# Peptides against a protein of PDB entry 4PN1: the designs that were tried, part 46

Target 1, 261 residues: chain A of PDB entry 4PN1
Amino acid sequence: KIEMNFLNKPIVPDTTKVISNFLTHYLITEPVEHVEIEAKLGTLIDLETQNRFEFPVMNETILNPEFNLRTRFESDMTASEHKYLNEFLNQAFRDSQKPGRLPFAYKHTKQVDLFYETEDNSRDKIRVSKNQSDNQVLACVKKRRVADLFLYCPNDAFDIRISISDELPVSMPSGNQQPSLTRLKDRVGYVHQEIKIDLTKTTQNDPVYDTTERHELEVEFGNIADLRDRAQKAKDGMEAPLFRRVQLFMDNVRILRREHS

## One batch from the design tools (peptide; aimed at target 1 V18 H25 N64 E66)

Design b1_p22_3_s1 (made by RFdiffusion4, then SolubleMPNN; from b1_p22_3, 10 letters changed)
Fold by OpenDDE base, seed 2:
Structure b1_p22_3_s1 (fold): chain B 261 residues (1-261), chain A 22 residues (1-22)
Amino acid sequence: as target 1 above (261 residues)
Amino acid sequence: SKLSELWKELAEKYPSALYAPE
């Protein structure tokens, strides 16, 4: 007979605990009302070298937010990488349709995002999202970035930013207001066990600069209510449900960041 | 509108490479 360890009980990695605590803070302790929680694949860039940040660690490491490491996070990837991930996820989707598996759901969304300045000139812009085909308003929100947690992943193609955002529904801007920025978003979304994986291509027309494209992959908690419930239970001393959910989320992220063409 | 025309032009000029699994 083999046991898991000398206690014969599951042990939770520190990574899971740290992330769980981070999430619990913004779900329960200082709750964000319209919270969005996502992990984006990207690169931690050293502001001094403009290259990928180098830290003296050999595996996935959560960076301490109390330290200014003089880095920025770039959530972009190459078109080739993005294509590869699309192919990879398509295959994963197909495989999940087989008997005995839990199936993916798939959705393709094309929208236009219009950004408006707020009356108070706050940093947070109002985003009006419209369906690209019929110009129907899909959403009008003010998105606030609340917090970030960065994972340096030296063994993988990408580093990770976990972000807490508040997407506050707001009234439409006045008809006289012009958007300061417009973006086309083409998104393919894959949902598995209420975890959403999105490949997003954004096209932005800058009046000064040429049209730019961005290729992003994000992993999002698709059931915030459930996550909040789990976080509350964790605060009440039952941490296991939250840890399991965070572990699932992170395993999906880990799979994706390891993939490369 | 000018904006609608711009969107159409952008969509035509920069088609998505993303595709469905089937």
Scores: peptide ipSAE 0.124, ipTM 0.689, DockQ to the pose 0.012
OpenDDE base, seeds 1, 3, 4, 5: peptide ipSAE 0.121, 0.114, 0.112, 0.120; ipTM 0.701, 0.703, 0.698, 0.717

Design b1_p22_3_s2 (made by RFdiffusion4, then SolubleMPNN; from b1_p22_3, 10 letters changed)
Fold by OpenDDE base, seed 3:
Formats: C-alpha cells, structure tokens, sequence
Structure b1_p22_3_s2 (fold): chain B 261 residues (1-261), chain A 22 residues (1-22)
C-alpha cells in the first residue's frame, strides 16, 4: 500500500494558506460589500530595467506587499499569446463536454464601456457597460481597487496579479454628461466549477496615443457567497473548504499561465 | 459584483474564437 507521506495525511501548500488568508481578510475581517476577486495574467516589470522583473527565486513566489520592489504590473499579452489561449480554452471546452466530465459553460459578448467623471471629482470613474448589439445597459458601477497580491512566476509565460475590488452599483450619469473614455470589449467567457475565465480584447481610442488594443486573460471566483461562507468557516477553525476552493482556483491559473504559442 | 454575476448567463453550447482562422 502507498501512503502520501509518513503521517499519511494531506498537506496544504503554503501558497494556498497565504492566498486564503489574503482573501479572508477582505471577505470577513474588513469585508468588501460588492467584492470582485480576480487573477490577471501579465508581467511584472522592473522599473529600473523596463524588463521583466528578476527576483532571486526559481519558482512561483508570492511577493510581500510590505516591500517596495519598484515594479509595475502589465496586464497585457501579445495577440499571438491571446489567440493561442483562445484556441486552448476552446479545446478544453470541447473536451469537457465528453461523458464523465463536468462541462464548461460559454458566452461570447461584445460590449462598450463608457467612463464618466464623478461629480465629486473622485479618482474612481463611473463605468456604464452596454451590449453592442442592442445598446442594453449591462451594468453601472464604480470600481475601486482595494488590494493586490502579486505572484512572480519565473518558469511560466506570465506573472499573476490577484486583485480585490469593490464594484459599487451606482445611478446612471446625468443625460447631459459626456463620457471621458470609451472602450470596446470583445469577450469570451468560460465557466467551470463556478470559476470564470475571461479572454478580453479591448479597443480604445486615445486622442494622444491613437487606437490601442489590449489582450487580457482573467480568472475570477464566480460564487462569492460560497467563498465568503468558506472564509467564515476558516475563521472559525475549519480551513479545509476554503483551502480546497483556493487550490482549485490557483490550479486553473497555473494551467493558463503556462500556455503560450 | 456585476462582473462576477455574469458567469450565470454563460450557456452557449458552442465556443467561438476572437480571431479569424489563419
């Protein structure tokens, strides 16, 4: 008979614990009311070199937010990488439809995001999202970034930013107000076990920088109520449900960050 | 969140690509 270790008990990786504690803080300790929790694929850039950050580690590492590492995070990738990920996810979708598997759900959306300045001149803009086909309002929110956790991934194509945001529903801007910025989004969304994976191609017209195209991949917790329940149980001493959910989330992220053309 | 709730609307049987075939 084979045992998993000399105690014959499962061990939780430290990465899972650190991320779980980070999430628990903003779910339970200082709870964000309209919380969004997502991981974006991108690159940690060293501000001194303008190249990818070179941290003296050989594997996935959560960076300590208490240290100023003089980095920025670029949540963009090449069109080729983005195309490859789209093909990869389409294949994963098809494979999941086979007997004995849990299937992906899928949706392709085209939307326009309109950004408006707030009356109080706050840093947070109002975002109105509309469906391009029928101009139906999908959302009107103020999104506030609450916290970030960065993972340096030297063996993979991408580094990771896990973000906590507050998406506050707000009233529509006044009819006489003009948007300060408009973005077109072409998005394919995949859901597997309540984990949402979005590939987004964003087109933005900038008066100074001309038309720019951005290619993003994000992984999001689709069931915040369940996650909050798991986090509460963790605070009460039962950590296993939270650890399992965080492990699932991170395994999906780890698959995606390794894929490139 | 608004974005987090959108996963509940995902129900298409056939995925598509954001890019034209090569």
Amino acid sequence: as target 1 above (261 residues)
Amino acid sequence: SSLSQLWKELAEKYPSALYAPP
Scores: peptide ipSAE 0.110, ipTM 0.597, DockQ to the pose 0.018
OpenDDE base, seeds 1, 2, 4, 5: peptide ipSAE 0.044, 0.000, 0.095, 0.066; ipTM 0.565, 0.226, 0.693, 0.649; seed 4 fails the geometry check

Design b1_p22_3_s3 (made by RFdiffusion4, then SolubleMPNN; from b1_p22_3, 9 letters changed)
Fold by OpenDDE base, seed 2:
Structure b1_p22_3_s3 (fold): chain B 261 residues (1-261), chain A 22 residues (1-22)
Amino acid sequence: as target 1 above (261 residues)
Amino acid sequence: SSMSELLQQLAKEYPSALYAPP
């Protein structure tokens, strides 16, 4: 017989605890009402060198948000990387359909996002999302970025940004208002155990600049109500359910970021 | 509208390489 450690009790990785506490803050302590929680694959860029940030660590580490490291996060990837991930996820989808597995769900969405200035000229724009094919309004929201947590991953092709956002439903802009920005989104989404994995191709036309294209991969908590419940339980002294959910989320993120390593 | 036409054109000019599982 073997034991897992000298106490023969499960040990939660420190990363899981830190992330769980971060999430708990914005779920429970200072709750965001219409919260979106996602991780994006990308690169921490050193603003001085314009290269990937270098930190004297040898594995995944959460950066302290209290320190200005003079970095930016680029959530873009190459078309080739994006294609590879699409192929990888398609294979994972197929494999999950086999007996004895929990299956993925798949969804393909094409939408147009129209961004409008607010009457108060706030930094937050109103986003009207429409179905690209029939122009049906899908959503009208004001999205506010609340907080970010960055993971530096020196052994992997990508670093990670975990973001807390507030997507507040708002009224449609006036009919006479013109959008300040228009963005096409083509997204393929994979859902496994209520964790959403999205590959998104974004095309943006700027009246002054050339059309830009972005390729993103994001992992999102698909059941916020459940996550909030788990976070509340954690605040009440029962942390295990939250830790398990965060661990699942992060393991999926880790799988994805390692594919190009 | 001019915007709608532009968007349709952009969609044609910049098709997605994303594809569904078989």
Scores: peptide ipSAE 0.127, ipTM 0.661, DockQ to the pose 0.012
OpenDDE base, seeds 1, 3, 4, 5: peptide ipSAE 0.065, 0.039, 0.067, 0.101; ipTM 0.615, 0.560, 0.647, 0.650

Design b1_p22_3_s4 (made by RFdiffusion4, then SolubleMPNN; from b1_p22_3, 6 letters changed)
Fold by OpenDDE base, seed 3:
Order: C-alpha cells, then structure tokens, then sequence
Structure b1_p22_3_s4 (fold): chain B 261 residues (1-261), chain A 22 residues (1-22)
C-alpha cells in the first residue's frame, strides 16, 4: 500500500496558494466587474543588460511586485516557436478526441482590431473588433490593465505574466472618428476543461515603425463565474475547489512554457 | 490521414501560418 505522505493527505504547493490569493483579491476583495484573467508566455528582460533577466533562483518563482525589479516583459516569441506550439496543440487536440479523454474544442478566428482615442484623452483606448470575413462587429471595449503577476521560469523557454484586466463594454466611437491604430489578428483557440489556449499572430502597420508581426500564446480562464464562485468559497474557508482550478490552469501553462522548437 | 499530411505540408511551407488540427 502506498500513501501520499506521512499524513496521507494532499498538500497544496505554495505557488498555488500565492496565485489563488492574487486572483481572490480581484475576484472578491476588490472585484473587477468585467474581469479577464490570462497568462501570457514571454520573456522577462533585464533593462540594464537587455538580456533575459537572471534571478538568483533555480526554478519557477513568483516575483514580488513590491520590489522594483528593473525589468520589462516581452509577450512575444519567434515564428518558429509559435509554429512548434501550433503543431504541439494540434497533436494534443487529436489525442484528446480518443475514447476515454476529455476533448478539446477548436476555433479559428480572423479579426481586425481598430483602436480609437477616448474623448477625455484617457490612457485607455477603445478597441473595436470586427470579423475579417463579413466586417461584423464582434466587440467594442475599453480594456484596463488592473494588475500583473510575473513568474520567472529559468528552466523553461518562457517566463509568464498573469494579468488581471477589466474589459468594459462601451459605445461605438462617433462615425467621424478615425482609428489611431489598426491591427489584423489571426487566432486559433483551443479549449480544454474551460481553460482557453490561444495562439495569436498579430500584424500591424505603424506609421513610424515598419510592419510588425507578433506571435503570442495566452492561457485564459474560460469560466469566470465558476472561478468567482470558487474564490468566494475560499474566502469562506473552503479553499480546495479554488486550489484545484488554479493548479489545473498552472499545469497547462507549465506544459506550454517547456515546449520549444 | 490525408488531412494530417496536408496540414503538415502547409505548416512546412508557411511556417508563420496558423492552421487547424486535422
């Protein structure tokens, strides 16, 4: 007979607790109304060296936001890395269709994002998203970044930024207003157990900068209502449901950040 | 499958293109 440990009970990793508390704050304590919670793969860059940040740790580490680390986060990867992840996720999709597995869902979306300045000249822009095929308006929102949590991952290809955002639905800009920025998005989305994994290729023309192409991978909580319910239960002293959901989310992130071409 | 082979071919020819699972 094998037991889990000398208490024969599950134990929760500290990383799971820290992230769970972070999420609970913005779900329950200071609730964001139209909350989006996502993890992006990228690189923590040391502003002094312009290379990947070298933190004196040997494994996955949540950085303390109270410390002014002279770093920036680049939420981008190479085309080859992005291709590899697409192939990897396609294989995972196929394998999940087998008997006895929970299947992935898949969606391919091509859209145009139009960014408009606000009348009050606020830092937040209005984003109008349209379907490329029929020009149908998909969304009109003002997105506000509320908080970030950074994970340094020295043993993996990517570092992680977990972001809390508020996507406020707003009215369409006036017909006479011109967009300040336009970008094309090609996105493939994979959903497994209500965790959404998106590969996004973004192309934008900047009048000052040449055409830039970005390759992004993001992991998002697909059921915010359920997550909020779990967070409320955690505040009420029952933490296990929240911990399980956060662990699932992070395990998916950990799988993806290890993959490279 | 033929579809798998097609997607693999397309992925090789267009490395920056996103493509569906077969």
Amino acid sequence: as target 1 above (261 residues)
Amino acid sequence: SALKELWEKLAKEYPSALYAPP
Scores: peptide ipSAE 0.136, ipTM 0.660, DockQ to the pose 0.012
OpenDDE base, seeds 1, 2, 4, 5: peptide ipSAE 0.038, 0.028, 0.025, 0.042; ipTM 0.638, 0.575, 0.516, 0.622; seed 4 fails the geometry check

Design b1_p22_4 (made by RFdiffusion4)
Pose (drawn by RFdiffusion4):
Formats: C-alpha cells, sequence, structure tokens
Structure b1_p22_4 (pose): chain A 256 residues (1-205, 211-261), chain P 22 residues (1-22)
C-alpha cells in the first residue's frame, strides 16, 4: 500500500493554482462576455539579444506580468517543427480511436482571413473569415486582446503564451473599404475532451507562418467551474486547467 | 493596450515563484 503524501489527499500544483486565478478573474470577477482562452507554442525573445530569453531557472515558470522583462513572443515555428507535431498528433489521433479510449475529433478548414481596422482609437481589428471553396462567410468578429500570461520553459524548444481575448460578433464591413490584411489559412483541428488543438499554416498574399494553438472549447462549462471555485468548490476548475496545461505540456515536449 | 495584471495573481506568483522578482 502506497500513499501519495502524508495527507493521502491530492494537492494542487502551484502553476495550476495560479493559472486558475488568472482564468477566474477574466471569467467571473471582471467577466469578458465573448471570451476566448488559448495557449500558443512559440519562443520568448529577448528584446536586446533578439534570441531566446535567458533566465536562471530550470523548470517551467510563470513570468510575473507586473515586471518589465523586455521580452516579446514569437508565435511561429519552422515547417519541420510543424510537420513533426502534425505527425505526432495524427498518431495520437488514431490511438484514441482504439477500444477503451476517449476518441479525438477532427476538422480541417481551408479559409481566407480578412482583417479590417476600426473607427475607434482602439487597436482592435475586425476579422472576416471565408471558405476558400465557396467563399461563404464563416465568421465576422471584432477581436480585442485582454490579457497575456507567459510561461518560460527552459527544458523545451517552446515557450507558452496564455491569451485571453474578446471576440464580439459584429456586422459585415462596407464593400468600399480596403482590408488592412488578406491571407490564406490552413487550420487542422483536433478536439479531445472539448480541448481544441489547432495546427494553423497561414500564407501571406510570399511568407508562411506555422502555429500551434490549444484552447478551451467549452467556455460556458469553464465559466461554471470558475464560479464554483470562487465559492469554495474549486476542485472541478483545477481538474480542468490541469488537463489543459498537461496537453499543452505534451505538445511542448515533442521535438526532434 | 493590455489590461494591468490582477493583484491577487501577482501576489500568488511572488508566493510560489520568488525567483521571477528582480
Amino acid sequence: KIEMNFLNKPIVPDTTKVISNFLTHYLITEPVEHVEIEAKLGTLIDLETQNRFEFPVMNETILNPEFNLRTRFESDMTASEHKYLNEFLNQAFRDSQKPGRLPFAYKHTKQVDLFYETEDNSRDKIRVSKNQSDNQVLACVKKRRVADLFLYCPNDAFDIRISISDELPVSMPSGNQQPSLTRLKDRVGYVHQEIKIDLTKTTQNTTERHELEVEFGNIADLRDRAQKAKDGMEAPLFRRVQLFMDNVRILRREHS
Amino acid sequence: DLNPPPTELTEEIKKYFPETVP
């Protein structure tokens, strides 16, 4: 017989607790009506060296946003790094279809992105996405970035950015208006337990941009867990962000 | 621009990750 600790009850990892606080704030305390919560793989770039961020730590660590660390985030990866993750996810996809497993879901989208500027002093963009096939509109949203949280991961090829955005559905722009940006997007979507794993390849109308983003697919349920956490029963919320971060961690450690 | 970080979040980061403070 073996116990996990001298209490024999599970304990919350420090990171899971902190990220739960970050998510509960923008879900409950200062709520965002149309919230998107996603984490992207990429690289933390030191503004002076223009290389990967160096920090005297040995494990995955959350950076305090109240401190100026002179850093930016590159949400990009090579074509090989993108293909490697594609193969790994495909293999993980098929293995989930076997007996005893909770299966993956799949959705491949070939669409066009149209970005517009706003009439306001804000730096928000109005995004219009259309099918490359029939050109029917998939979405028309005004997107506002609310908050970011950066995880420096010295043991891995990637760092993590957790973004909280606000995607408000809006009406279509006028025809007599030039889009600020137009590009193709090849998004390969995997879904497991309502956690979305998106593998995107955008083509600039040339420059290519390869990304991997992991997001909460069921916000309404997550908001409910955040409410219960604020009221004392915080175990479901912890279990949820633990699953999210563990998925993000698995994909982060996958590299040649 | 982005919103300021919540105070509770910064306190919890200082409590669990003191090496991040300059």

Design b1_p22_4_s1 (made by RFdiffusion4, then SolubleMPNN; from b1_p22_4, 10 letters changed)
Fold by OpenDDE base, seed 3:
Structure b1_p22_4_s1 (fold): chain B 261 residues (1-261), chain A 22 residues (1-22)
Amino acid sequence: as target 1 above (261 residues)
Amino acid sequence: ELEAPPKELVDLIKEYFPQVVP
């Protein structure tokens, strides 16, 4: 007979607690109304060296936001890495269709995003998203970045940014207003246990930098209502449901950030 | 371009499990 530990009880990793508390703050304590919670794969760049940040730690580490580490986060990867992840997720999709497994859902979307300046001269732009095939409006929102939490992952191909955003639905810009920026997005979405994994290829024409492509992978909580319920229970002293959901989310992120071509 | 799972598999999944592939 084997026991888990000398108490024979589950133990919660500190990473799970820290992230859970971070989420609880913006779900319950200072609630964001139209909250989006996502993790992006990318690279923490040292502003002094312009290379990947090097911190004196040997494993996954949540960086303290109270310290200015003189870093920036680049939410991008190479085309080769992106292609590999696409193939990897396609295989995971196939494997999940086997008997006894919970299946992935899949969706492919091609859209154009039009960005407009706001009348109030806000830093936040209005984004109008349209389907490329029929030009139907999918969304019109003003997205505000509320908070970030960074994970330095020295043993993996990517670092992680967990972001809290507010996606406020807004009225369409006036018909005479021209977009300041246009982006084409090719997105494939994989959903497993209400966690959404999106691969996005973005093409943007810039008059100065020519046509640029960005390759992004994001992991998002697909059921905010459930997550908010779990966070409320955590505030009320029952933390286990929230911890389980956060652990699931982070395990998916950990799988993805370890994959490389 | 981003690649989808094999079309044949997607079709089969849609047939037997329409909720899996939107």
Scores: peptide ipSAE 0.091, ipTM 0.678, DockQ to the pose 0.013
OpenDDE base, seeds 1, 2, 4, 5: peptide ipSAE 0.075, 0.087, 0.059, 0.061; ipTM 0.649, 0.659, 0.636, 0.659; seed 5 fails the geometry check

Design b1_p22_4_s2 (made by RFdiffusion4, then SolubleMPNN; from b1_p22_4, 10 letters changed)
Fold by OpenDDE base, seed 3:
Structure b1_p22_4_s2 (fold): chain B 261 residues (1-261), chain A 22 residues (1-22)
Amino acid sequence: as target 1 above (261 residues)
Amino acid sequence: SLEKAPKEVVELIKKYFPQVVP
């Protein structure tokens, strides 16, 4: 017989603890009402060099937000990288349909996002999302970025930004208002064990910079109520359920950030 | 490279990992 360690008990990686505490803060301590929690694949850019950030670490590292590292995060990838990830996820989807596995769910959505200025001149715009085929309203929200946590991943193709957002449902803009920005989204969504993985192609017309296309990959917690319950249990002294859920989330992220063409 | 890191971070690295900093 082989044991896990000299205690023969599971051990929790420090990364899992740090992320769990971060999530618990915005789920329980200072709760965000309509919380969205997602990880985006991208690149930490050094503002001085405009190249990928370099730091004297050899593996996945959560960056301390108290230090000004003079970086920005670019949540984009090449079309070829995006295509590769799509093919990779399609294969994962197919494999998960086999007996003995938990299956992926799949959804393809094409939508148009219309952005409107708020009456109070808030920095946050109202986003109206509509289905491209029938123009039905899918959502009308005001999204506010609450917090970010960055992971520097020197051995992988991408770095990671974990974001806490508040997606506040709001009333539709008045019929006389014109959108300040329109964006087309082609989204392929995969769901496995209530973790959502979205590949999104965004097309945006800019009067100055012409039509631009962005390629994004996002990993999101699909069951916030369950996550909040787990976080509450953690605050009450039972951390294991939260740690397991965060570990699952991060393992999925780790798989994806290693894949590239 | 280390020269790109904030001064405070470099000082911490020097303190705990002197072999990393020339």
Scores: peptide ipSAE 0.006, ipTM 0.287, DockQ to the pose 0.066
OpenDDE base, seeds 1, 2, 4, 5: peptide ipSAE 0.000, 0.000, 0.000, 0.000; ipTM 0.276, 0.213, 0.220, 0.212

Design b1_p22_4_s3 (made by RFdiffusion4, then SolubleMPNN; from b1_p22_4, 10 letters changed)
Fold by OpenDDE base, seed 2:
Structure b1_p22_4_s3 (fold): chain B 261 residues (1-261), chain A 22 residues (1-22)
Amino acid sequence: as target 1 above (261 residues)
Amino acid sequence: ELEPAPEEVVKLIKEYFPEVVP
């Protein structure tokens, strides 16, 4: 008979604990009402070198947000990388339809995002999202970035930014207001066990500059209510449900960030 | 535009998720 360890009990990695605590703070302690929690694949860039950040660690490491490491996070990837991930996820979708597996759901969305300045000139713009085909309003929100947690992943193709955002539903801008920015989003979403994986191609037409295209991959908690419930239980001393959910989330992230063409 | 889903994927989506448009 083999046991897991000398206690014969599951052990939770520090990474899971740290992330769980981070999430719990913004779910329960200082709750964000309309919280969005996502991990984006990208690259930590050293502001001094403009190259990928180098830290003296050899594995996945959560960076302490209290330290200014003079970095920026670039959530963009190459078209080739994005295509590869699309193919990879399509294959994963197919494989998940096999007997004995939990299936993916899939959704393709093409939308136009219109950004409007707020009356108070706040940094947070109002985003109106419309369906690209029929101009139906999908959402009107004011998104606020609340917090970020960065994972440096020296052994993988990508680093990770976990972001807490507040997506506050707001009224539509007045008909007299013109958008300051318009973006086209082509998004394919894969959902597995209520974890949403989105590949997004964003096109921005600049009247002065050539059309810019961004390729992003994000992993999002698809059931915030459940996550909040788990976080509350964690605060009440039952941490296991939260840890399991965070572990699942991070394992999906880890799979994706390791993939490359 | 993102690479379209393979025909097989589209077929599966329609079969298992008729409410979803690929």
Scores: peptide ipSAE 0.026, ipTM 0.569, DockQ to the pose 0.013
OpenDDE base, seeds 1, 3, 4, 5: peptide ipSAE 0.015, 0.023, 0.025, 0.019; ipTM 0.431, 0.564, 0.560, 0.398

Design b1_p22_4_s4 (made by RFdiffusion4, then SolubleMPNN; from b1_p22_4, 9 letters changed)
Fold by OpenDDE base, seed 3:
Structure b1_p22_4_s4 (fold): chain B 261 residues (1-261), chain A 22 residues (1-22)
Amino acid sequence: as target 1 above (261 residues)
Amino acid sequence: DLRPAPEEVVKLIKEYFPEVVP
């Protein structure tokens, strides 16, 4: 007979606890009303070297936000990497349709995002999203970045940014207002156990940044109500449901960040 | 770069998730 450990009980990884506490803060303690919680794949860049950040650690590490590490996060990848991940997820979708598995859902969407300046001169822009095919309005929101948590992943192709955002529904801009920026988005979305995995190709004309195309992969919690319930239970002393959900989320992220073309 | 699901995947989607349009 084999036991898990000398207590023969499950043990929770420290990473899971740290992330769970981070999420609980913005779900329960200082609750964000229209919260979006996502992890993006990208690269931590050392501002001094302009190369990938090198920290004296040998594995996945959550960076302490209280320390200024002189880094920036680039939420982008090469077209080749993006294509590979697309193929990888397509295969994962196929495999999940086999008997005894929980199946993926899949959706391909093309939309145009129109960004408008706010009347109050806020730094946050209003985003109007429309379907490219019929110009139907999909959403009109003001998105505010609330908090970030960075994971340095020296053994993997990508580092991770977990972000908390507030997506506030707002009224449509006035008919006389012109958009300051337009962006085309081609998105392929995969959903497994209410975890959303989105591959997004963004095309835009940006005279300032000279960025014409971006390739992003994001992993998002698809059921915020359930997550908030789990976080509340954690605050009440029952942490296991939250830990399990965060572990699932992070395992999906870990799978994806290891893939390379 | 970004590609829709291959034909075989599209067929599976329609079978298991008829409400989903690839």
Scores: peptide ipSAE 0.025, ipTM 0.519, DockQ to the pose 0.013
OpenDDE base, seeds 1, 2, 4, 5: peptide ipSAE 0.022, 0.000, 0.009, 0.022; ipTM 0.508, 0.200, 0.254, 0.505; seeds 4, 5 fail the geometry check

Design b1_p22_5 (made by RFdiffusion4)
Pose (drawn by RFdiffusion4):
Structure b1_p22_5 (pose): chain A 256 residues (1-205, 211-261), chain P 22 residues (1-22)
Amino acid sequence: KIEMNFLNKPIVPDTTKVISNFLTHYLITEPVEHVEIEAKLGTLIDLETQNRFEFPVMNETILNPEFNLRTRFESDMTASEHKYLNEFLNQAFRDSQKPGRLPFAYKHTKQVDLFYETEDNSRDKIRVSKNQSDNQVLACVKKRRVADLFLYCPNDAFDIRISISDELPVSMPSGNQQPSLTRLKDRVGYVHQEIKIDLTKTTQNTTERHELEVEFGNIADLRDRAQKAKDGMEAPLFRRVQLFMDNVRILRREHS
Amino acid sequence: SSLTLSSDMEDEFDGIFSRIAK
């Protein structure tokens, strides 16, 4: 017989608790009506060295946003790093179809991104996405970045950025308006337990941009868990962001 | 205080996360 600790009851990892606080704030306390919560793989770049951020730590660590660490985030990876994660996810996809497993879901999208500027003093962009096939509109949203949280991961090839955005559905722009940006997007989507794993390859109309993002696919249920956590029963919220961060961690450690 | 975050600072998080909002 073996116990996990001297209490024999599970304890919350420090990171899971902190991220749960970050998510509960923008879900409940200062709620965002049309919230998108996603984490992207990439690299923390030191502004002076223009290289990867160096920090005297040995494990995954959340950076305090109330401190100026002179750093930016590169949400980009090489084509090989993108292909390597593609193969790994495909293998993980087929293994989930076997008996006893909760299966993956799959969705491949070939679409066009159109970005517009706003008439306001804000730096928001109006995004119009269309199929590359028939050109029917998939979405028309005004996107505002609310908050970011950075995880420096010294033991891995990637760092993590957790972004909280606000995607408000808006009407279509006028025809007599030039889009600020137009690009193709090849998004390969995997879904497991309502956690979305998106592998995107964007082509600038030339420059290519390869990305991997992991986002909560069921916000309404997550908002409900954030409410229960504010009221005391915080176990379901913890179990949720633990699953999210563990998925993000598995993909982060996958590299040649 | 500290360049990193921990649950020891939980009582300050409502203020921290309100201030980092864009």

Design b1_p22_5_s1 (made by RFdiffusion4, then SolubleMPNN; from b1_p22_5, 9 letters changed)
Fold by OpenDDE base, seed 3:
Structure b1_p22_5_s1 (fold): chain B 261 residues (1-261), chain A 22 residues (1-22)
Amino acid sequence: as target 1 above (261 residues)
Amino acid sequence: MSIFLSSEMEDLFDEIFSSIRL
């Protein structure tokens, strides 16, 4: 018989604790009403070198937001990497349909996002999302970025940004208002145990940005109500349910960030 | 913040920690 350790009790990884505390703050302490919580794959870029950031650590490390490390996060990957991840997730989907497994759900969507300026000249734009096939309105929201947590992953293909956003539902812009920006999105979504994994190809004609196409992968908590309940229990002294959910989320992220073409 | 998980979750976490990592 093998035991986990000399106490034969599970121990919580420090990364799980740090992320759990971060989430609890914006779920319970200073609650965001229409919260979106996602992790994006990308690259931490050193602003001085314009290369991938090099920090004197040898493994996955949460960066302290109190320190200005003079970095930016690029939430993009090559078309080849994106294609590989799509094929990888397709195989994972197929394998999950076998007896004894929990199955993935799959959805492919093509949408157009229309961005409108707000009447109050806020920096935040109104986004109207429509289905490309029938022009049905899917959402009309004003998204505000609340907080970010960055993970430097020197041994993996990608670094990670965990973000807290507020997606405020708003009324449709007036019929006379023209969009300031249009964006086409081709999104393939996978859901496993209420964790959403989205591969998105974004196409836009932006004269300011030299990017015609962007390739993104995001991992999102699909059940915010459950997550908030777990966070409340953690505040009340029962941390295990939250830790387990965060561990599941991070393990999925870790699988994906290690994949490369 | 506890360094250990509650006894109620030990079985679930045992499965996670014993699983093969990729």
Scores: peptide ipSAE 0.024, ipTM 0.513, DockQ to the pose 0.031
OpenDDE base, seeds 1, 2, 4, 5: peptide ipSAE 0.019, 0.018, 0.021, 0.009; ipTM 0.476, 0.446, 0.505, 0.333

Design b1_p22_5_s2 (made by RFdiffusion4, then SolubleMPNN; from b1_p22_5, 9 letters changed)
Fold by OpenDDE base, seed 3:
Structure b1_p22_5_s2 (fold): chain B 261 residues (1-261), chain A 22 residues (1-22)
Amino acid sequence: as target 1 above (261 residues)
Amino acid sequence: MSIFLSSELEDKFDEIFSSIKK
């Protein structure tokens, strides 16, 4: 007989505690009403060297936001890496359809995002998302970035940014208003146990940016109501349900960030 | 039921994360 440890009880990793507390803050303590919580794969870039950031740690590390490390996060990857991840997730989807497994759901969406300036000259633009095939409006929102938490992952292909955003539903822009920016999105979405994994190819013609195509992978909590309930329970002294959900989320992220072409 | 040690880091994180939001 084998036991887990000398107490024969599960223990929560420190990373899980840190992330759980981060989420609890913006779910319960200072609640964001229309919260989106996602992790993006990318690279922490050292602003001084313009290379991947090198910090004196040997494994996955949450960076303390109180310290200005003079970094930027690039939420992009090569087309080859993106293609590899797509193939990897397709295989994972197929394997999950076998008896005894919990199946993935799959959705392929092509949409156009139209960005409009706000009447109040806010820095935040209104985004209208439409389905490319039938021009149906999918969403009309004003998105605000609230907070970021960065994970430096020196042993993996990618670093991670966990972000808290507020997606405020807003009314459609006036019919006479022209979009300031248009963006085409080709999105492949996978859902497993209410965790969403999206591969997105974004195409835009922007004279300001030297990029015509972006390749992104994001992992998102698909059930915010459940997550908020778990966070409230954590505040009330029962942390286990939240820790379990965050652990699931992070394990999915860890699988993906190790993959490379 | 899974047994976990309670975190005593909540107050510290509230301080840190509040600074991020600003």
Scores: peptide ipSAE 0.036, ipTM 0.416, DockQ to the pose 0.229
OpenDDE base, seeds 1, 2, 4, 5: peptide ipSAE 0.061, 0.021, 0.030, 0.000; ipTM 0.566, 0.365, 0.491, 0.317; seed 1 fails the geometry check

